# Peptides against a protein of PDB entry 7VSI: the designs that were tried, part 13

Target 1, 32 residues: chain A of PDB entry 7VSI
Amino acid sequence: EDISEDPSWARVVNLNALLMMAVAVFLWGFYA

## One batch from the design tools (peptide; aimed at target 1 L18)

Design b2_p18_6_s1 (made by RFdiffusion4, then SolubleMPNN; from b2_p18_6, 14 letters changed)
Fold by OpenDDE base, seed 1:
Structure b2_p18_6_s1 (fold): chain B 32 residues (1-32), chain A 18 residues (1-18)
Amino acid sequence: as target 1 above (32 residues)
Amino acid sequence: SIQALLEAIFAMMLAILS
């Protein structure tokens, strides 16, 4: 209950996390 | 490179804070 996630917002966060990971990998690859 | 990794990390931080 205390730190349980709302399922809708959890999905929004997870999708954004995946997009950010992709951007991070491209930045790493581009500037390395 | 370490620089590139740091740039990626900072980009993530800015994205979270925006």
Scores: peptide ipSAE 0.131, ipTM 0.670, DockQ to the pose 0.074
OpenDDE base, seeds 2, 3, 4, 5: peptide ipSAE 0.117, 0.124, 0.095, 0.128; ipTM 0.668, 0.671, 0.578, 0.674

Design b2_p18_6_s2 (made by RFdiffusion4, then SolubleMPNN; from b2_p18_6, 15 letters changed)
Fold by OpenDDE base, seed 5:
Structure b2_p18_6_s2 (fold): chain B 32 residues (1-32), chain A 18 residues (1-18)
Amino acid sequence: as target 1 above (32 residues)
Amino acid sequence: TVAELLRAIFAMMLAVLA
């Protein structure tokens, strides 16, 4: 089975990962 | 503190699930 990433979906996932990290840092800064 | 860290982690989880 080919488990290689589709380049377009890889980009979407990477952008979502960056957004989640930014949200995580702001929430940590606000609540911790 | 550990309590503040846990609170932040829960906030992150809620943000993902919202």
Scores: peptide ipSAE 0.090, ipTM 0.650, DockQ to the pose 0.058
OpenDDE base, seeds 1, 2, 3, 4: peptide ipSAE 0.084, 0.078, 0.078, 0.074; ipTM 0.635, 0.623, 0.622, 0.606

Design b2_p18_6_s3 (made by RFdiffusion4, then SolubleMPNN; from b2_p18_6, 14 letters changed)
Fold by OpenDDE base, seed 2:
Structure b2_p18_6_s3 (fold): chain B 32 residues (1-32), chain A 18 residues (1-18)
Amino acid sequence: as target 1 above (32 residues)
Amino acid sequence: VVSDLLAAILAMMLEVLA
């Protein structure tokens, strides 16, 4: 099976990953 | 510190969108 990423959806996933990391860092900064 | 974090996040976002 080909497990290569579709380039357009790869960008969407990467953007959402960055947003989730940003939220995590802000929560860490607020509560730690 | 917060401004630096925001700048870093924006830079990463722009890298993904480029």
Scores: peptide ipSAE 0.067, ipTM 0.555, DockQ to the pose 0.572
OpenDDE base, seeds 1, 3, 4, 5: peptide ipSAE 0.055, 0.055, 0.064, 0.056; ipTM 0.550, 0.559, 0.591, 0.550

Design b2_p18_6_s4 (made by RFdiffusion4, then SolubleMPNN; from b2_p18_6, 14 letters changed)
Fold by OpenDDE base, seed 5:
Structure b2_p18_6_s4 (fold): chain B 32 residues (1-32), chain A 18 residues (1-18)
Amino acid sequence: as target 1 above (32 residues)
Amino acid sequence: TVLALLRAILAMILAILS
C-alpha cells in the first residue's frame, strides 16, 4: 500500500506542527 | 525579539499555505 501523504492533510499536519513549535517557544521564552 | 519571531512564524505559515 502506498504511504504517500494526501496534500490537504499534509498541509493540516504541517500547520499544526508549526503552531505547536510556536507555542513551545513562547512557553520557553516566558517561563524559562 | 518576540515581534521578529512572530514575523518569522507568520512567514512560514504563509509559505505552507502558498
Scores: peptide ipSAE 0.092, ipTM 0.586, DockQ to the pose 0.615
OpenDDE base, seeds 1, 2, 3, 4: peptide ipSAE 0.073, 0.074, 0.081, 0.070; ipTM 0.563, 0.566, 0.577, 0.558

Design b2_p18_7 (made by RFdiffusion4)
Pose (drawn by RFdiffusion4):
Structure b2_p18_7 (pose): chain A 32 residues (1-32), chain P 18 residues (1-18)
Amino acid sequence: as target 1 above (32 residues)
Amino acid sequence: VIVVLYVVLAVLIVLNLF
């Protein structure tokens, strides 16, 4: 238990996870 | 649907950064 992620790294991981989804959605659109 | 997903992702990126 005790899931306390530091907010800084949390921001970083959240940001690149959203970026990964943006890229995946782009690839979905590119390939119809 | 793809445009809506990009709008949602842009909003979430803005909220995460600020």

Design b2_p18_7_s1 (made by RFdiffusion4, then SolubleMPNN; from b2_p18_7, 14 letters changed)
Fold by OpenDDE base, seed 3:
Structure b2_p18_7_s1 (fold): chain B 32 residues (1-32), chain A 18 residues (1-18)
Amino acid sequence: as target 1 above (32 residues)
Amino acid sequence: LIDALLQALFQMMLEVLN
């Protein structure tokens, strides 16, 4: 089986990772 | 500092969406 990353799902995962990092930065900015 | 970090995150987001 090929375990290569699907380009469409790679983009979805990367977007969600960046959104979570942005939320973390906003929470830090608000509470610290 | 937060402004610079947000700008970096937004640039990374644009790169991912391209």
Scores: peptide ipSAE 0.069, ipTM 0.585, DockQ to the pose 0.757
OpenDDE base, seeds 1, 2, 4, 5: peptide ipSAE 0.064, 0.064, 0.052, 0.068; ipTM 0.559, 0.567, 0.529, 0.581

Design b2_p18_7_s2 (made by RFdiffusion4, then SolubleMPNN; from b2_p18_7, 14 letters changed)
Fold by OpenDDE base, seed 2:
Structure b2_p18_7_s2 (fold): chain B 32 residues (1-32), chain A 18 residues (1-18)
Amino acid sequence: as target 1 above (32 residues)
Amino acid sequence: TVAALLAALFALMLAVLN
């Protein structure tokens, strides 16, 4: 079974990962 | 600063989209 990422979905996942990292850093900055 | 953090995250976003 090929586990290679579809390039369009890879971009969507990577963008969501960056948004989650931004939220995590903002929560850290606010509460820590 | 928050502005520098946002700019860095925006730059990373652009890197992902290209």
Scores: peptide ipSAE 0.058, ipTM 0.571, DockQ to the pose 0.595
OpenDDE base, seeds 1, 3, 4, 5: peptide ipSAE 0.055, 0.052, 0.055, 0.056; ipTM 0.562, 0.553, 0.558, 0.564

Design b2_p18_7_s3 (made by RFdiffusion4, then SolubleMPNN; from b2_p18_7, 14 letters changed)
Fold by OpenDDE base, seed 1:
Formats: sequence, C-alpha cells, structure tokens
Structure b2_p18_7_s3 (fold): chain B 32 residues (1-32), chain A 18 residues (1-18)
Amino acid sequence: as target 1 above (32 residues)
Amino acid sequence: TITALLQALFAMMLAVLN
C-alpha cells in the first residue's frame, strides 16, 4: 500500500504548522 | 530580522497554498 499523504490532509497539516509558526513568532515578538 | 522572518513565513504560506 502507498503511504503517500492525501493532498487535502497534507495541506491542512501544513496550514496548521504555518499557523503554529506564526503564533510562535508573535509570542516571541511580544515576550522577548 | 523580524521583517525577514515575516517574509519567510509569507513565502512558506504561498508555497503551501500553491
């Protein structure tokens, strides 16, 4: 069986990763 | 540096949306 990511779920995961990075950058900007 | 980080995040956003 192929273990490649479903393209729609891959996009959802990547967008959530980017949101987490954005939040981390804003927290760094506010508290550091 | 913050502008470079924001630019990198924006570039990554565009890459994911593409």
Scores: peptide ipSAE 0.101, ipTM 0.627, DockQ to the pose 0.744
OpenDDE base, seeds 2, 3, 4, 5: peptide ipSAE 0.095, 0.091, 0.088, 0.097; ipTM 0.619, 0.626, 0.613, 0.625

Design b2_p18_7_s4 (made by RFdiffusion4, then SolubleMPNN; from b2_p18_7, 14 letters changed)
Fold by OpenDDE base, seed 1:
Structure b2_p18_7_s4 (fold): chain B 32 residues (1-32), chain A 18 residues (1-18)
Amino acid sequence: as target 1 above (32 residues)
Amino acid sequence: TIAALLAALFAMMLAVLN
């Protein structure tokens, strides 16, 4: 089976990862 | 700084959207 990423899902995952990193930075800034 | 990190994250967001 080909394990290459679907370009639309790759974009969704990458955006979600960036949003999660932004949330983590805000939590770090507030609680640390 | 936090501002520099946020700017880097924003730049990465723009890179993903393009």
Scores: peptide ipSAE 0.075, ipTM 0.614, DockQ to the pose 0.784
OpenDDE base, seeds 2, 3, 4, 5: peptide ipSAE 0.069, 0.066, 0.069, 0.069; ipTM 0.602, 0.597, 0.601, 0.604

Design b2_p18_8 (made by RFdiffusion4)
Pose (drawn by RFdiffusion4):
Structure b2_p18_8 (pose): chain A 32 residues (1-32), chain P 18 residues (1-18)
Amino acid sequence: as target 1 above (32 residues)
Amino acid sequence: LATLLTSLASLVTSLRAS
């Protein structure tokens, strides 16, 4: 237990996770 | 759009915490 992620790294991981989704969605659109 | 992006960021944090 005790899930206390530092907010800084949390912002970094959240950001690149959303970027990954943006890229996947782009690839979905590119390939119809 | 801002609400959606905030909700997705919160979901990603909740998945890491699980």

Design b2_p18_8_s1 (made by RFdiffusion4, then SolubleMPNN; from b2_p18_8, 13 letters changed)
Fold by OpenDDE base, seed 1:
Structure b2_p18_8_s1 (fold): chain B 32 residues (1-32), chain A 18 residues (1-18)
Amino acid sequence: as target 1 above (32 residues)
Amino acid sequence: AEALLLLLALLILAALRA
């Protein structure tokens, strides 16, 4: 059974992950 | 502060190109 990521959803997840990291960095800077 | 701004900018740019 192939459990490899669907390329379109992988992109969505990767974008979301990067946005979440950006938010985390923003919050880190805000409270630093 | 500069480093955090750079990280933020790089992450935004990475998100925009992904």
Scores: peptide ipSAE 0.124, ipTM 0.628, DockQ to the pose 0.073
OpenDDE base, seeds 2, 3, 4, 5: peptide ipSAE 0.120, 0.114, 0.119, 0.117; ipTM 0.628, 0.621, 0.627, 0.622

Design b2_p18_8_s2 (made by RFdiffusion4, then SolubleMPNN; from b2_p18_8, 12 letters changed)
Fold by OpenDDE base, seed 1:
Structure b2_p18_8_s2 (fold): chain B 32 residues (1-32), chain A 18 residues (1-18)
Amino acid sequence: as target 1 above (32 residues)
Amino acid sequence: LADLLRELALRILLALRA
């Protein structure tokens, strides 16, 4: 399929997304 | 807030394990 993700890269992207969300929440919690 | 951060941390750790 043209838009199919490799499961290993999908995991890497998802983990980076979770890390970015965590950083954003910590910054929001600290400064807001 | 601390409870939410703890739950978030646990969810991240579970995602890292999966």
Scores: peptide ipSAE 0.044, ipTM 0.492, DockQ to the pose 0.076
OpenDDE base, seeds 2, 3, 4, 5: peptide ipSAE 0.036, 0.036, 0.036, 0.039; ipTM 0.462, 0.460, 0.459, 0.481; seed 4 fails the geometry check

Design b2_p18_8_s3 (made by RFdiffusion4, then SolubleMPNN; from b2_p18_8, 12 letters changed)
Fold by OpenDDE base, seed 2:
Structure b2_p18_8_s3 (fold): chain B 32 residues (1-32), chain A 18 residues (1-18)
Amino acid sequence: as target 1 above (32 residues)
Amino acid sequence: LERWLRLLALLIELLLRA
């Protein structure tokens, strides 16, 4: 299966995505 | 900046708990 997600790495990627979104929102809130 | 960094740190701590 060429594109199946490993559940442990899926969690790591999802948490990193949420962290990046949080950083972006805080930067937006600080400079806007 | 320090105020926002403190809030970001608290949010990161909350997200890492999940």
Scores: peptide ipSAE 0.098, ipTM 0.629, DockQ to the pose 0.048
OpenDDE base, seeds 1, 3, 4, 5: peptide ipSAE 0.095, 0.097, 0.097, 0.096; ipTM 0.623, 0.625, 0.625, 0.619

Design b2_p18_8_s4 (made by RFdiffusion4, then SolubleMPNN; from b2_p18_8, 12 letters changed)
Fold by OpenDDE base, seed 1:
Structure b2_p18_8_s4 (fold): chain B 32 residues (1-32), chain A 18 residues (1-18)
Amino acid sequence: as target 1 above (32 residues)
Amino acid sequence: LAKWLAALALAIEALLRA
């Protein structure tokens, strides 16, 4: 079976992943 | 806090659009 990602959903997932990482890093920096 | 989160969001969006 093909397990390749749909290019549009891959971009949405990558955007959300990077946003979540940025928020996490910022909160870590803010409260550290 | 909200201003800085918004700035980070916009920066990431700009990087992903490129």
Scores: peptide ipSAE 0.086, ipTM 0.594, DockQ to the pose 0.061
OpenDDE base, seeds 2, 3, 4, 5: peptide ipSAE 0.075, 0.082, 0.077, 0.083; ipTM 0.579, 0.587, 0.573, 0.601

## One batch from the design tools (peptide; aimed at target 1 A32)

Design b2_p19_1 (made by RFdiffusion4)
Amino acid sequence: TASELLAAALAAAAAALAA
Pose (drawn by RFdiffusion4):
Parts: structure tokens; sequence; C-alpha cells
Structure b2_p19_1 (pose): chain A 32 residues (1-32), chain P 19 residues (1-19)
């Protein structure tokens, strides 16, 4: 237990996770 | 996209009925 992620690295991982979804959605759109 | 896939599925179904 004790899941305390530092907010800085948390912002970084959240950001790139959302970027990954943006890229995947782009690829879905590109390929119909 | 889901709309493009649906349009393609409807065109394929129309072609199958005409055949």
Amino acid sequence: as target 1 above (32 residues)
Amino acid sequence: TASELLAAALXXXXXXLAA
C-alpha cells in the first residue's frame, strides 16, 4: 500500500499517457 | 472512424442484396 506518487513525475506520466491516446486515436482515424 | 466503417458496411450490405 502507501501509493504516494510524487506530483511532478505524476504530471509527466499522465501527460505522455494522454499523448499516447492522442496518437492511437489519430491512427484509428487515419486508417478509417 | 466508426462512421466510415458503418458507411462501408452499409454499401457492402446494399451490394449483397442487389446481387

Design b2_p19_1_s1 (made by RFdiffusion4, then SolubleMPNN; from b2_p19_1, 12 letters changed)
Fold by OpenDDE base, seed 1:
Structure b2_p19_1_s1 (fold): chain B 32 residues (1-32), chain A 19 residues (1-19)
Amino acid sequence: as target 1 above (32 residues)
Amino acid sequence: TPEQLLALALLQLLQQLLQ
């Protein structure tokens, strides 16, 4: 199976993942 | 707390998606 990532979509996904992780860390910190 | 566990689970899920 060719599971190669499209470079442009890979960037979009990675940026969204980083934003979501930042939000998750702030939520974690809020309850800490 | 349940809220803390949920936050940690979400963080771990996101980390798995990037690895």
Scores: peptide ipSAE 0.114, ipTM 0.637, DockQ to the pose 0.042
OpenDDE base, seeds 2, 3, 4, 5: peptide ipSAE 0.101, 0.085, 0.089, 0.090; ipTM 0.637, 0.617, 0.629, 0.630

Design b2_p19_1_s2 (made by RFdiffusion4, then SolubleMPNN; from b2_p19_1, 14 letters changed)
Fold by OpenDDE base, seed 2:
Structure b2_p19_1_s2 (fold): chain B 32 residues (1-32), chain A 19 residues (1-19)
Amino acid sequence: as target 1 above (32 residues)
Amino acid sequence: TPEELARLLAALAELLKLL
């Protein structure tokens, strides 16, 4: 209970993490 | 390059700190 995530915000964070990783890989592939 | 990857990972780590 103490460190349990709200399922709605957990989903938002997970989706943003996925998008950020995709952008990071794109930038790596394009500039490196 | 490994150096460019390291810079990318460092930038990613800084972005993660904003969450």
Scores: peptide ipSAE 0.043, ipTM 0.524, DockQ to the pose 0.217
OpenDDE base, seeds 1, 3, 4, 5: peptide ipSAE 0.041, 0.042, 0.042, 0.042; ipTM 0.540, 0.538, 0.519, 0.537

Design b2_p19_1_s3 (made by RFdiffusion4, then SolubleMPNN; from b2_p19_1, 12 letters changed)
Fold by OpenDDE base, seed 2:
Structure b2_p19_1_s3 (fold): chain B 32 residues (1-32), chain A 19 residues (1-19)
Amino acid sequence: as target 1 above (32 residues)
Amino acid sequence: TPEELLAQLLQLLQQLLEQ
C-alpha cells in the first residue's frame, strides 16, 4: 500500500489529530 | 460511557489518519 501523503495536508491532519486527542483525553478525564 | 466515547473518537481519528 502506498502510504505517501501530501505534506501540507498531512500537517493539517496531524495538527487536528493532536487537538482531537487532547479533547478526547479531557472528556475522558472529566466523565470517567 | 466516557470510555466508549473515547474509543469512538479514537476510531474516528484512526480513519482520518489512514490516508
Scores: peptide ipSAE 0.055, ipTM 0.541, DockQ to the pose 0.125
OpenDDE base, seeds 1, 3, 4, 5: peptide ipSAE 0.052, 0.052, 0.055, 0.054; ipTM 0.538, 0.543, 0.544, 0.548

Design b2_p19_1_s4 (made by RFdiffusion4, then SolubleMPNN; from b2_p19_1, 12 letters changed)
Fold by OpenDDE base, seed 1:
Structure b2_p19_1_s4 (fold): chain B 32 residues (1-32), chain A 19 residues (1-19)
Amino acid sequence: as target 1 above (32 residues)
Amino acid sequence: TPEQLAALALLLLQLQLLA
């Protein structure tokens, strides 16, 4: 199988990564 | 804080790149 990302699933992964980053930033900010 | 604003700016920029 090719290891290249499917563009649609790459976007889903990237969006989830951004959501996780946002949650981390908001939690950090809440207790900062 | 400046760091919080920078983090928000980076998130918004990344969202723009995915649009």
Scores: peptide ipSAE 0.116, ipTM 0.620, DockQ to the pose 0.038
OpenDDE base, seeds 2, 3, 4, 5: peptide ipSAE 0.114, 0.113, 0.110, 0.113; ipTM 0.618, 0.651, 0.620, 0.618

Design b2_p19_2 (made by RFdiffusion4)
Pose (drawn by RFdiffusion4):
Structure b2_p19_2 (pose): chain A 32 residues (1-32), chain P 19 residues (1-19)
Amino acid sequence: as target 1 above (32 residues)
Amino acid sequence: SSVSSSVSSVSSSVSSASS
């Protein structure tokens, strides 16, 4: 237990996770 | 192409509902 992620690295990992989804959605669109 | 078709279909439906 005790899930306390430091907010800085939390922001970093959230950001790149959203970026990954943006790329995946792009690839879905590109390939119809 | 399929994404463009789907967006066109949704846009047509919204226009029809608003008319």

Design b2_p19_2_s1 (made by RFdiffusion4, then SolubleMPNN; from b2_p19_2, 16 letters changed)
Fold by OpenDDE base, seed 5:
Structure b2_p19_2_s1 (fold): chain B 32 residues (1-32), chain A 19 residues (1-19)
Amino acid sequence: as target 1 above (32 residues)
Amino acid sequence: SLLSALLAALLLLLQLLLS
């Protein structure tokens, strides 16, 4: 079966990944 | 400084999120 990403869901996943990275950087800056 | 670098990284990620 084709495992290619649906472009709409790919965007949702990528935006959530960036959001999680931003939160991680914030937590690093806050607690480090 | 480390703090300025962390702030720059955070702002970059926010820009990417909003682009």
Scores: peptide ipSAE 0.068, ipTM 0.591, DockQ to the pose 0.097
OpenDDE base, seeds 1, 2, 3, 4: peptide ipSAE 0.065, 0.063, 0.062, 0.064; ipTM 0.579, 0.576, 0.576, 0.580

Design b2_p19_2_s2 (made by RFdiffusion4, then SolubleMPNN; from b2_p19_2, 18 letters changed)
Fold by OpenDDE base, seed 5:
Structure b2_p19_2_s2 (fold): chain B 32 residues (1-32), chain A 19 residues (1-19)
Amino acid sequence: as target 1 above (32 residues)
Amino acid sequence: LLLLLLLLTLALLLQLLLS
């Protein structure tokens, strides 16, 4: 099975990962 | 210091997201 990432979907996943990390940082900042 | 690290982390993530 070829598990190579499609470059377009890889970008979408990476951008969503960065968005989730940004939200986590905001929540951390709120309770800090 | 924790606030500075928080803001730095946020700024870096936003820069990566918008690049």
Scores: peptide ipSAE 0.072, ipTM 0.606, DockQ to the pose 0.103
OpenDDE base, seeds 1, 2, 3, 4: peptide ipSAE 0.070, 0.070, 0.069, 0.071; ipTM 0.586, 0.585, 0.579, 0.585

Design b2_p19_2_s3 (made by RFdiffusion4, then SolubleMPNN; from b2_p19_2, 17 letters changed)
Fold by OpenDDE base, seed 5:
Structure b2_p19_2_s3 (fold): chain B 32 residues (1-32), chain A 19 residues (1-19)
Amino acid sequence: as target 1 above (32 residues)
Amino acid sequence: SALLALLAALLAALLRQLS
């Protein structure tokens, strides 16, 4: 308990974080 | 190109997810 994550939601959050980083790298690669 | 940058970034993200 406390702030422990549900494993399924942890995966969803981590996947979204990876996708956001991929978008950031795309923007950097294209616009910079 | 924008397409190659996007594909490379997405591929890298997918490979990291599979590791």
Scores: peptide ipSAE 0.063, ipTM 0.596, DockQ to the pose 0.080
OpenDDE base, seeds 1, 2, 3, 4: peptide ipSAE 0.059, 0.058, 0.052, 0.059; ipTM 0.580, 0.571, 0.554, 0.579

Design b2_p19_2_s4 (made by RFdiffusion4, then SolubleMPNN; from b2_p19_2, 17 letters changed)
Fold by OpenDDE base, seed 1:
Structure b2_p19_2_s4 (fold): chain B 32 residues (1-32), chain A 19 residues (1-19)
Amino acid sequence: as target 1 above (32 residues)
Amino acid sequence: ALLAALLAALASLLELLLS
């Protein structure tokens, strides 16, 4: 059974992860 | 400095993801 990520969905997930990290960084910057 | 470094790291990761 191959549980390898579909490359297109992997990119979508990674972009969402990056977006959430960016939001966290901006919140850190705002409240720091 | 840490904020700028983290933003730069995120920008680099974005470039990798779009490559």
Scores: peptide ipSAE 0.064, ipTM 0.578, DockQ to the pose 0.101
OpenDDE base, seeds 2, 3, 4, 5: peptide ipSAE 0.063, 0.063, 0.064, 0.060; ipTM 0.577, 0.574, 0.579, 0.565

Design b2_p19_3 (made by RFdiffusion4)
Pose (drawn by RFdiffusion4):
Structure b2_p19_3 (pose): chain A 32 residues (1-32), chain P 19 residues (1-19)
Amino acid sequence: as target 1 above (32 residues)
Amino acid sequence: VSAVVSLFVASLLLGRFLR
């Protein structure tokens, strides 16, 4: 237990996770 | 939330535009 992620790295990983989804959604659109 | 939704919609529309 004790899941305390540092907010800085947390912002970084959240950001690139959302970026990954943006790329995946792009690829879905590109390929109809 | 709205910004994330807008990002995903813009990414989808960009993919369709480039296709």

Design b2_p19_3_s1 (made by RFdiffusion4, then SolubleMPNN; from b2_p19_3, 12 letters changed; failed a check: too like the target's own chain)
Amino acid sequence: SSVLLALLEAAFLLGLALA

Design b2_p19_3_s2 (made by RFdiffusion4, then SolubleMPNN; from b2_p19_3, 14 letters changed)
Fold by OpenDDE base, seed 1:
Structure b2_p19_3_s2 (fold): chain B 32 residues (1-32), chain A 19 residues (1-19)
Amino acid sequence: as target 1 above (32 residues)
Amino acid sequence: LAALLAMLLAAFLRGLALA
């Protein structure tokens, strides 16, 4: 079976990861 | 901060539209 990422979902996951990191940085900046 | 989060949400929705 092919376990390669679906390119559409890969984009969703990657963008979600970047957004989560950005939110974490903003929260860190807010509470630091 | 709320404004920044709103902009990030908008960016997320734009990303979904491109997926």
Scores: peptide ipSAE 0.064, ipTM 0.575, DockQ to the pose 0.047
OpenDDE base, seeds 2, 3, 4, 5: peptide ipSAE 0.055, 0.059, 0.055, 0.057; ipTM 0.546, 0.565, 0.552, 0.557

Design b2_p19_3_s3 (made by RFdiffusion4, then SolubleMPNN; from b2_p19_3, 13 letters changed)
Fold by OpenDDE base, seed 2:
Structure b2_p19_3_s3 (fold): chain B 32 residues (1-32), chain A 19 residues (1-19)
Amino acid sequence: as target 1 above (32 residues)
Amino acid sequence: LAALLAMLLAAFLLGLLLA
């Protein structure tokens, strides 16, 4: 089985990961 | 809310720059 990433979807996933981290840092800053 | 939006915008722009 090949688990290599499709380049286009990898980009979408990475962008969503950045957005989630931005939200997480905001929540950390707000509540900590 | 403003801080959240600014952070999301920054992350989005960084994503575009690094894509």
Scores: peptide ipSAE 0.079, ipTM 0.638, DockQ to the pose 0.058
OpenDDE base, seeds 1, 3, 4, 5: peptide ipSAE 0.079, 0.077, 0.079, 0.078; ipTM 0.616, 0.628, 0.637, 0.636

Design b2_p19_3_s4 (made by RFdiffusion4, then SolubleMPNN; from b2_p19_3, 14 letters changed)
Fold by OpenDDE base, seed 1:
Structure b2_p19_3_s4 (fold): chain B 32 residues (1-32), chain A 19 residues (1-19)
Amino acid sequence: as target 1 above (32 residues)
Amino acid sequence: DLLLLLMLLAAFLLGLALA
């Protein structure tokens, strides 16, 4: 079965991942 | 701690560049 990403949803997931990484980095910066 | 912060920041910036 094909597990390839739909390009549009791949972008949405990537953007969400980037946002979560930004939040994580800033939380780490705040408490570290 | 600062090293880990910088590594995570670098990974984030790479993600931005490659997205």
Scores: peptide ipSAE 0.106, ipTM 0.647, DockQ to the pose 0.094
OpenDDE base, seeds 2, 3, 4, 5: peptide ipSAE 0.086, 0.095, 0.096, 0.089; ipTM 0.633, 0.636, 0.633, 0.640

Design b2_p19_4 (made by RFdiffusion4)
Pose (drawn by RFdiffusion4):
Structure b2_p19_4 (pose): chain A 32 residues (1-32), chain P 19 residues (1-19)
Amino acid sequence: as target 1 above (32 residues)
Amino acid sequence: TVSLVLFVVAVVVVAVLAF
């Protein structure tokens, strides 16, 4: 238990996770 | 279009099982 992620690294990991989804969605669109 | 449909379906299934 005690899930306390530092907000800085939390922002970094959230950002690149969203970026990954943006790339995946792009690839979905590119390939119809 | 197929990848999007499969993604939406997976989200719905997970939501139903979680509920």

Design b2_p19_4_s1 (made by RFdiffusion4, then SolubleMPNN; from b2_p19_4, 16 letters changed)
Fold by OpenDDE base, seed 4:
Structure b2_p19_4_s1 (fold): chain B 32 residues (1-32), chain A 19 residues (1-19)
Amino acid sequence: as target 1 above (32 residues)
Amino acid sequence: VSALLAALLAGLAALALLA
């Protein structure tokens, strides 16, 4: 069993993680 | 506070573009 990331999907996941963090911070800034 | 929030969002957006 190999859990190594495919480079293309690793980039997609990292990109989406950063976008989700930006959205979360936006919501925090809006409601807090 | 709003300026700091804007900076954080801008920083995350910049990192997203570099990923």
Scores: peptide ipSAE 0.073, ipTM 0.623, DockQ to the pose 0.078
OpenDDE base, seeds 1, 2, 3, 5: peptide ipSAE 0.073, 0.071, 0.071, 0.065; ipTM 0.622, 0.620, 0.620, 0.608

Design b2_p19_4_s2 (made by RFdiffusion4, then SolubleMPNN; from b2_p19_4, 17 letters changed)
Fold by OpenDDE base, seed 4:
Structure b2_p19_4_s2 (fold): chain B 32 residues (1-32), chain A 19 residues (1-19)
Amino acid sequence: as target 1 above (32 residues)
Amino acid sequence: LLALLVALLLGLLLELLLS
Protein backbone atom coordinates (compact mmCIF):
# COMPACT_ATOMS: atom_id res chain seq x y z
CA GLU B 1 0.00 0.00 0.00
CA ASP B 2 1.33 3.39 -1.05
CA ILE B 3 1.09 6.18 1.53
CA SER B 4 2.69 8.90 -0.63
CA GLU B 5 0.82 12.20 -0.86
CA ASP B 6 -1.14 13.30 -3.89
CA PRO B 7 0.55 16.58 -4.96
CA SER B 8 -2.73 18.51 -5.20
CA TRP B 9 -3.94 17.49 -1.75
CA ALA B 10 -0.46 18.06 -0.32
CA ARG B 11 -0.75 21.70 -1.41
CA VAL B 12 -4.21 22.01 0.15
CA VAL B 13 -2.95 20.57 3.44
CA ASN B 14 0.13 22.84 3.40
CA LEU B 15 -2.00 25.94 2.82
CA ASN B 16 -4.32 24.99 5.67
CA ALA B 17 -1.30 24.34 7.89
CA LEU B 18 0.00 27.85 7.15
CA LEU B 19 -3.42 29.32 7.90
CA MET B 20 -3.54 27.50 11.23
CA MET B 21 -0.01 28.65 12.12
CA ALA B 22 -0.89 32.26 11.25
CA VAL B 23 -3.93 32.09 13.54
CA ALA B 24 -1.86 30.49 16.30
CA VAL B 25 0.82 33.20 16.08
CA PHE B 26 -1.85 35.89 16.21
CA LEU B 27 -3.47 34.35 19.28
CA TRP B 28 -0.08 33.97 20.94
CA GLY B 29 0.83 37.59 20.19
CA PHE B 30 -2.52 38.88 21.39
CA TYR B 31 -2.99 36.87 24.59
CA ALA B 32 0.56 36.03 25.73
CA LEU A 1 -6.73 41.67 12.94
CA LEU A 2 -4.02 43.50 10.99
CA ALA A 3 -1.31 41.25 12.43
CA LEU A 4 -3.38 38.19 11.56
CA LEU A 5 -3.93 39.41 8.01
CA VAL A 6 -0.24 40.23 7.48
CA ALA A 7 0.86 36.87 8.90
CA LEU A 8 -1.60 35.04 6.66
CA LEU A 9 -0.52 36.93 3.55
CA LEU A 10 3.17 36.40 4.27
CA GLY A 11 2.58 32.69 4.86
CA LEU A 12 0.66 32.34 1.62
CA LEU A 13 3.40 34.19 -0.26
CA LEU A 14 6.05 31.90 1.20
CA GLU A 15 4.03 28.84 0.19
CA LEU A 16 3.63 30.14 -3.35
CA LEU A 17 7.32 31.01 -3.68
CA LEU A 18 8.63 27.75 -2.21
CA SER A 19 6.23 25.31 -3.89
Scores: peptide ipSAE 0.055, ipTM 0.555, DockQ to the pose 0.083
OpenDDE base, seeds 1, 2, 3, 5: peptide ipSAE 0.053, 0.050, 0.049, 0.054; ipTM 0.556, 0.549, 0.546, 0.557

Design b2_p19_4_s3 (made by RFdiffusion4, then SolubleMPNN; from b2_p19_4, 16 letters changed)
Fold by OpenDDE base, seed 2:
Structure b2_p19_4_s3 (fold): chain B 32 residues (1-32), chain A 19 residues (1-19)
Amino acid sequence: as target 1 above (32 residues)
Amino acid sequence: LLALLLAALLGALLQKLLL
């Protein structure tokens, strides 16, 4: 059993993580 | 303003990761 990340999907996940963090910081700044 | 700057920084990092 291997739990290693596929490098292409790892990039997709990382891109979505950065996008989500950018949105979260924006929302924090405007509404908190 | 700080939150906007941090969001812009994260956006720039996103661009570096994507391109």
Scores: peptide ipSAE 0.073, ipTM 0.610, DockQ to the pose 0.091
OpenDDE base, seeds 1, 3, 4, 5: peptide ipSAE 0.070, 0.072, 0.071, 0.071; ipTM 0.607, 0.609, 0.609, 0.609

